# Designs tried in a protein design run: peptides against a protein of PDB entry 8HF1. Part 119

Target 1, 320 residues: chain A of PDB entry 8HF1
Amino acid sequence: NVMLYATKPTEVMVSFPHQEQVLTVTRLISAEIEKFYVSLDLMNIGVQPIRRSKSLQCLRDPSKKSFVKQLFNDFLYQMKEYGIYAASIAIISLIVEFDIKRRQAETLSVKLMHRTALTLCEKIRHLLVQKLQDMTYDDDDDNVNTEEVIMNFSTPKVQRFLMSLKVSFADKDPKDICCLVFVERRYTCKCIYGLLLNYIQSTPELRNVLTPQFMVGRNNISPDFESVLERKWQKSAIQQFRDGNANLMICSSVLEEGIDVQACNHVFILDPVKTFNMYVQSKGRARTTEAKFVLFTADKEREKTIQQIYQYRKAHNDIA

## One batch from the design tools (peptide; made by RFdiffusion4, then SolubleMPNN)

Design b2_p18_2_s3 (from b2_p18_2, 5 letters changed)
Fold by OpenDDE base, seed 1:
Structure b2_p18_2_s3 (fold): chain B 320 residues (1-320), chain A 18 residues (1-18)
Amino acid sequence: as target 1 above (320 residues)
Amino acid sequence: DEKEFEELEKELFSEDPI
């Protein structure tokens, strides 16, 4: 039980300016997704066979339309919360998912639905990549993966997070680093992982210092969509982090599932702490007195965030 | 910006916890 550990990490709150990214490209993408939803609602895909899944928790959308909308809504959220660079990575996950669904389609109508979704994702990817290339003179996809492009096309939250990694870990010994990064959503783990790989590779001070991995909570996975590959990858990622072959782990809500992760000297909370359990469990991974527990907050939400953390700290002290 | 890194360093390594 993580709550039983007397954790006294230094709690830090990094502030970032509230910036609504009002890019023409983001408006265009949102409008294309909305137009797609109208078209999707008009699609007759017929009655889909309800496979008796043993797990009640997977809302198999019996219409399969709500799942498509969920993926695009998750993408829109990531584009808003992390920026267009992160969105360019996030869209690839949708492309992969819709291509799998297209191939697995039991009916021609469902196949067409996923094909239409895939075509939209490819259009969105092109729009995002073109926008990233506005800062590059070379048409090569690799040239958009510079520190400058990543920073300029990330939200202030992600900028402050990346800067915090650079400040915290530049030219350090990899063996002295055990870092957790908590995010709310499963798809965010993959997106931020891809962003970090590119950022670390483009940042000389971090290139041989940070080795990232990610893990996704099982509760966020429909057991029916949890590929054997994803389960193997998750086990491998956890093992690499335990063995010290990875020193930064991105995770979503994983501590609720009783995944035993070692004590870490840095815990970053990239997304808002929404629950007392998330606070206690994430903080409970920073077990040393020298450990940092870093929160990110918009300047306008700083006071509200401080009050919420104070309430959680009080509630923890009343139980401990 | 170098100043922004210095400010962030001070925040991250502050001895004054929230």
Scores: peptide ipSAE 0.272, ipTM 0.867, DockQ to the pose 0.097
Fold by OpenDDE base, seed 2:
Structure b2_p18_2_s3 (fold): chain B 320 residues (1-320), chain A 18 residues (1-18)
Amino acid sequence: as target 1 above (320 residues)
Amino acid sequence: DEKEFEELEKELFSEDPI
């Protein structure tokens, strides 16, 4: 019995300043979404039939309106937590989702609702892109994907994360890198993936070093809503990461419950660790010698975060 | 910028920050 003493990863906590940079554009976008919610509440879409998904457990929220509000609330969260640049990518995911739902609409009223949501997303996208272009003085969409624009329109958390990637991986051999990035929400995986693709492409020191992939957690709600495309993407992304064709994987906490991912040398936790299970499962992926487990915390929440991590460490040591 | 990278490098390579 070789007791594989799993070398405990080095735990690192990176601090970032809590700047609520309330840009005028973010206020405008929030106000437009609020106006849209008032309009949405007034829309008569009729009684929607509760389609019982064949998968017994997750009663889909039968309200098509609540789902629309959820997507915009998720977008507002991304804009707040990751910044305007990340929001410009996140809004594309909403556009795609509302276009699919508009096409799948069984009633004219539901079709109109999703069309109105789509029109709002297009307006939001324009406001975001215009704000990114205000820095470059260039009308070309490609000019908004520079390292400078990405950094300046990202939150301090995302800035520190991107800097941490640059410091950790600049000019390294891609084969020596096995990195996980944990985020709380599935939509954040896609958003941060798109941001990282653009950042890596704009950063010479990382361009040939990091190959990102993302993995969205299986929607517990129904395998029927996971597009055949999303399931194929997940399988391909996992396989590329296993084969070393990708060396950075962005995953949501929902993936912790059973993806056999390789032992990683870096694990970044971009969002706050909210549960003991998240702490143990994410930390448990940092299994190589000299593995790093990196947490991000706002300066104002540093002490509270430290105390929470100590509680999780204690609880883990009491069970082990 | 350079100072922020140096501070971040110190945080990332600190032996026991937590």
Scores: peptide ipSAE 0.172, ipTM 0.828, DockQ to the pose 0.099
Fold by OpenDDE base, seed 5:
Structure b2_p18_2_s3 (fold): chain B 320 residues (1-320), chain A 18 residues (1-18)
Amino acid sequence: as target 1 above (320 residues)
Amino acid sequence: DEKEFEELEKELFSEDPI
């Protein structure tokens, strides 16, 4: 009975050109990471003590090397999918993580491994920041956070997303806005959050209109690595969004796990919708009158995306 | 940029874009 009264949101599909950003800096960074992987594979870090924590799922790679490679692969994905500006924010998260792991290292060999990874991250950060500064007349680090620099060093997908936010929310009352932004990966939530903070601060029409927050999913890989800080942050972010102290929430599949969030008037899907469940649950948050559900697709994938959305609409209508 | 923004605005405010 409650399903029948769901005002179907207006579904919108924004297309963006497929641009392979072949920048010299991105090739250099990728080559440095590949060289690091070769060196990492040659590192003898010894047999790691199997902590028999009661969670059998803590069969992390006994080398801890897979986790290091995962973080750099996640970074390379962010650089490719969101651009150099997003990568400059994403690399800071790697620096923080590797510094924590370096301090928590039980052996000198593991400490050295994380130190080497950290040194590479600092080199990557410098290369990214230098490339952002090439468009600025002033050497001031703060000058890289302008609307122009953010737009020019973002992928076409992110450019269209930022433009869509500006068109949708310029000079609006912040109380009339309840926006969700769905992304596929948990690390993308932090990256897009940092990008949006800088974009909103540099864009007068969105300044004091949008107040972003992010929600990172439970790390299914290890509950022991959910810092007490991450759990506190999640609870605080959700509460701020409920209280109206934040009006834009960036989230991954976490809202699928039964987090009760208020009815939203805008839902943006920044990454491809891969499952019917993601489609239904994300669309099911756009419940206000005149709610919008916005999808982003590459031009080359547009027709395939349309066909997939029609299949999901049909399947949803057959259940409703 | 402005034309692309106007086209995007029209797309975002269209009643049935899909």
Scores: peptide ipSAE 0.024, ipTM 0.649, DockQ to the pose 0.098
Fold by OpenDDE base, seed 3:
Structure b2_p18_2_s3 (fold): chain B 320 residues (1-320), chain A 18 residues (1-18)
Amino acid sequence: as target 1 above (320 residues)
Amino acid sequence: DEKEFEELEKELFSEDPI
């Protein structure tokens, strides 16, 4: 009986400086979103058909406004946590969502609300792109996606993550790489995927080495809200990763027990580990003999992060 | 920049597990 000792991955913690990037453009964007919230609260959406109780009318209007505010709050989080370059990609996802909702609007008032949100997103996109172009000598959109622009307009966390990818994977055989990247939020998967595509294309040492994909976890609430397109995308992305056509997978959910993913040699946790389950399941994907499990922490939170990981290790060893 | 890259390389390839 050869007890296959489950090879424990090497755990690494990369620190980054806590810098609040207080750029004038980020303050301007935040102020424009706050002005929009005041206007949104004053908007009368409430011409729902007369036949439904006053209580149901009062419940439905807040839900549509609340969803618009949630998307902009998620965007503000992306801009703060990942930087201006990541925000320029994140805003495109809001533009697409508000355009779909504008087309699906049952009332003129709801259509106008989504149109106003869309116009704000287009203004924000212009402000972000213009700020990225301030470092480029040429006004050409193609020149904004350089390694230098990506690094300069990313947060210290994202800079250290990109550097860690370059150090780990420069000039390696793509067949020897099986990498997972975990993020907290669904919208972050798509944003970091777009950032990585541009970074890899602009970095010669990675261009033919890393092929990224992303997987959005199932929405816990209802499979009915998953578009047929989204389910097809998830199936295709997983299959490409299994077939070795992709060697880096970005995930927002812990790959639940039912996703048979190959044993990975690298697991990166880009956002703070908030739960024991997240720690155990993500670490449990790093199963090769030389597997690495890499955490990112701000210097200011280093001691708190060490204590939290120590508690999770102890709890995991007491169960195993 | 180069020094910070070398320090990160040493952290990532350090044999000492945290």
Scores: peptide ipSAE 0.104, ipTM 0.777, DockQ to the pose 0.099

Design b2_p18_2_s4 (from b2_p18_2, 7 letters changed)
Fold by OpenDDE base, seed 4:
Structure b2_p18_2_s4 (fold): chain B 320 residues (1-320), chain A 18 residues (1-18)
Amino acid sequence: as target 1 above (320 residues)
Amino acid sequence: DEEEYKKLVEELFKEDPI
């Protein structure tokens, strides 16, 4: 029971300026996705057969169009919340997913739909990479993965998170680190993982210190829709973190699903804490004597966030 | 200087202990 063994970690709130970086490229990308949605709605893909899940709840497999829109909506969210650099990583995940769906397509119309989505993702990738290169004097694709480029094209929230990692872990023994990073969305785990790999590799003080992994929550929709590969990967990532072969784990909702991880000395909450359960469970993983629990808040939401955390602390103390 | 960077970060991060 995560509640019974909660050491009181040091709670820290990191504020960041709410700057909407209104870049012309982000407006262009949003407009291209909106045009694509209009075209997608006009596509005749026929009546999709209702796949009966083996579980008696026929959760209607969301229409193949709904899944395409969900992936682009999640991409737009990641671009807004984490910045252009994170978006350049996120778009690769969409490319991979749409290529898999294109290959698995049972009909020519469905194959064409996923091909059109893939072509849009490739266009978006080129627009993002070009914008990252505009600040590099060298047109070399490898030069976009510098600490400077990552920082300049990240949102203030991500900048603050990366700086907090550097300050917290520079030149430390990897064995003394057990870090959790909580994010709201499944796809954000993969995006932030890719960003962290590049940031750690570009930051000498972190290269041999941090070894990240990620974990996505189980699809609440059905364990039957989880690929065998995803389940194998999740088990491997958990095992690497338990064995100390990874010392930073990025998670979405995983603790609510009863995944037991070791006691951690750092817990970062990158996205807003929406529920009391999320607060208690994430904080309850910071169990060492010197454990830190770090929250990120926009300056405009600082007072509201403090009030919310105060209410959660009070409610937790009334139960403990 | 790592110490100046840590200070700049500590100054830029108003880490308000909650």
Scores: peptide ipSAE 0.027, ipTM 0.653, DockQ to the pose 0.106
Fold by OpenDDE base, seed 5:
Structure b2_p18_2_s4 (fold): chain B 320 residues (1-320), chain A 18 residues (1-18)
Amino acid sequence: as target 1 above (320 residues)
Amino acid sequence: DEEEYKKLVEELFKEDPI
């Protein structure tokens, strides 16, 4: 008897042109990171003392070089997938992380490694901000946070997402909105959150309509690496969303089965749906009578995406 | 014009009901 009342959300696909925006600045940044990797590989950091923390991750790279490379690879991915504007926000998170690691460094060699990484991040930040300012006659950082600058320096995917938000929510009552935005990677949640704060503030039709928050799923592989601050943030963000103090939640695909989120009327999938579980879990949050489930796909991947969604629908109907 | 923006949006957002 419980099966009959699953209001099926309206499923919508939004296509975007596959444009590799190969800007000169993105090539320069990639080349500087590659040069840094060559220098990083030559750095003698010494054998780090194996802290007997039971977590398998402390065993993989005693030099901590892999962690530095991971952060820059995640940044390069974000710059490619979301654009220069999103990259200008993402680089600040790397600056903060490398400054923390520099201060926590137990050896001079590790301190120097994180200092060199930090210096590169500051250079990248200046290159990104300068490129955003090329469209503005004013040298003030506040002038780069306009709707026009955000749109022009975002990828076609992000442009379509922002336009979809504007069309869906312009001048609506905030209480009638319960929106989820799913992204693949944990670092993307914070970057898209920062982008949305600036976009909403620069867009009059959304300024008093959307109140965003972000939530990162638990990392099952290393509960010890979840900072007390991240756990406090997650609890606060989910409570604000439950209390209606936030009406848009950005979340990573790693939403564990234990995050009790209310029934939503809008669900956006910003990144490709890679798993059946992601499809079922995300779609299963769109439970209101007029719920909308929106997928974003590149034009070249449209047919493949449709076929994959039909397979997931069939598999879901065979289990339900 | 709000209608021209809606048309541009309707052309750009072929929301293909899947």
Scores: peptide ipSAE 0.208, ipTM 0.701, DockQ to the pose 0.106
Fold by OpenDDE base, seed 3:
Structure b2_p18_2_s4 (fold): chain B 320 residues (1-320), chain A 18 residues (1-18)
Amino acid sequence: as target 1 above (320 residues)
Amino acid sequence: DEEEYKKLVEELFKEDPI
C-alpha cells in the first residue's frame, strides 16, 4: 500500500561525450605500475601466517601482493573514469594505506614490498601534481584546487556531474537539500568526496550550501578487516546526514541492504546502473514530491542505457 | 553565459519522457 502513493521521482539522464583523454602522464603512470607488477611478482615475501579470525573461518589472508595490486588497479580505474584531478586525491589514499601496511609489516620482505609500493605512489603523485601545475602560473600546491583545474582535469562524466550540482544547488538553502550520490566502488567514495570538498570550496555559489559526507558499504567479506575507525566514520557520517549536518552523501551501491537513510530530493547515479536492485533501491531513496533521479551515460551508450532503464521500469511495475 | 548555462542544464534536465 505505501508504495502506491510514492510520487515517482523525475528521472533525468545526463549524457556526456566519450573522450578518452589520452594524456602522456596517464600512459607513463600505467607503464610504471605494470613494471612494478613484474617486480612485485618476483619478490619473495615468504609464507604468510594464516590469521584465524575468532570466527572459525580461516580467512586466507588475501595475498599481500594481491591487495597491493588491487589498490593500484582501483587507482588506475579512478584515473580512467574520473580523471587526473581525482587520481591526485586517490593516490593519497594509497600512500596512507601503504605507509600503515609498511609500519605493520611483520617481516623485512613485506616491509620492503610496501615501501616499494609507497615509493611508486609518491612518484605517481609527483607526476599528477606536476601535470595539474602545468596549467597554473604559480608553483603553490594550493593553486591546483581551483574550479578551473578541477574541471579541466576531470573526465566529461565528472564535469557534467559537477555542473549538475552547481545548477541544482547554487544559492539554495542547505536545509532544503538532501542529496545522495551513488558510485560503484568503495574507493571512489573517498576520491569523489575529496574532489567535491575542493570543488565546493572553490565555487562560491556552493560554499555553505553543500556539506558533503561519504560512507563506504560494510565489507561483508571481512568485518574483521574493517578498522574500528572506518566503522566509527560510517556511523558518524550517517548520523551527520540524518541530523542535517551533511546534506550530500556519497555512497557505494553496497548501502542498499542496511542503511535507513531519510527520503532524499536528489539522487545522482555517477556510475552505470549494473543491476535491477541498484536501480530500484537507489530510485527508491528519491521519495520527496519533487525528487530527481539523475543518471549519467556516455553518448555512445545512451540508447543501451535507455533500453535498460525501460526494462527495469517494466520489471518494477510488474512486481508492484 | 551563466543564464545560457542554466538554460542548457534545464534543457538537459528537461523531463526526457523516459
Scores: peptide ipSAE 0.042, ipTM 0.644, DockQ to the pose 0.091
Fold by OpenDDE base, seed 1:
Structure b2_p18_2_s4 (fold): chain B 320 residues (1-320), chain A 18 residues (1-18)
Amino acid sequence: as target 1 above (320 residues)
Amino acid sequence: DEEEYKKLVEELFKEDPI
C-alpha cells in the first residue's frame, strides 16, 4: 500500500495593511443608504401573500424589506472589504436584481419600493463612476478600467491579491494554471469576477494567461430561487474549468460534495477562513505537485489567523 | 507544540516577495 503522500500544499500567508478607505464618496453613499432605510421603514407595502413553497425562507419576509436591506448591506460590505472599484461592479448586480424585482412586483407599493431602491443604486453608480473618472482625463468609460484605476481604488487586500496573481502567473502557459479563489459571499464572486476581467484585460502579462470564471455556491435555502440562468451558468463555468477553457475559478464557500473539480495548483483564500471545514476542503483542492495555498490577512489579525490555522492543522491531523 | 507552531509560523511567513 503506497500511501500516496498527497504532497501537502505550500501554505503562504500574505499580509496587508488594515486601511479603512475614508473616502468622501463612501461616506456619502453610506449616508444615502441610511436615509433610504429610514424611508423604507416608513413605507407601507401591506402584507404580502405567503406563497406556501417550503424552500423560500428568504422570501417569507412578508414585508420583502429585509431582502432590500440585505442587498444594500452586502453592497456596503463589498465596498468596505474590496474598495470603490469593486463597489462600482457590485452596484450593477443590485441594479439588475431590483429591476427584476420591480418587474415581478405583485403590488404597486412593492413596485414603488423596488423602484426607489433602483433609483438609489443608479445614484450610487454615478457617484462611484464619477470618482473613478477623477483619475482619468478622458470621458471614455473604458478609461476607468485601467490597471492603475483598479489598483488605486481597491483595498490593500485586493491590491495584494492582484499583485499575487501577477507575480504568480505573468507570462505563464495557461495550461499550467489551475487556480481557485475562495470568497465568503455569493455576491462577491460576481464582483471579483468583474474586477478580474477588467484587471486581466488591462494587464498585458495576464491578458492571454488567465481566463476567469465564477461559481456561486448553491443556495441550499431556495433551489427554486436559483434562477435557471444561474444554474446554467454554474454548469457552464464548471465545465469550462474542467475542460481547461477557464483556468481561474472564483467560488463562494466549499464546492459542494460531488462537484469534482480537478486538482488545482493554486488556491487563494481572499476572505478569512471562518470554519475548519472551509480550511480542509479548500486546502484539499490544492493537490498538484508544488501546489500553493495562499491566505490573505490584515497585519492586525496576523497572529489570530496563524493561531486559527494551527488549531485547524492540529484538528486535521487528529482526524487523519 | 511550540516548536511545531514556530515551524508553522515560519512556513506561513515565506512571503512571496511581492
Scores: peptide ipSAE 0.092, ipTM 0.728, DockQ to the pose 0.807

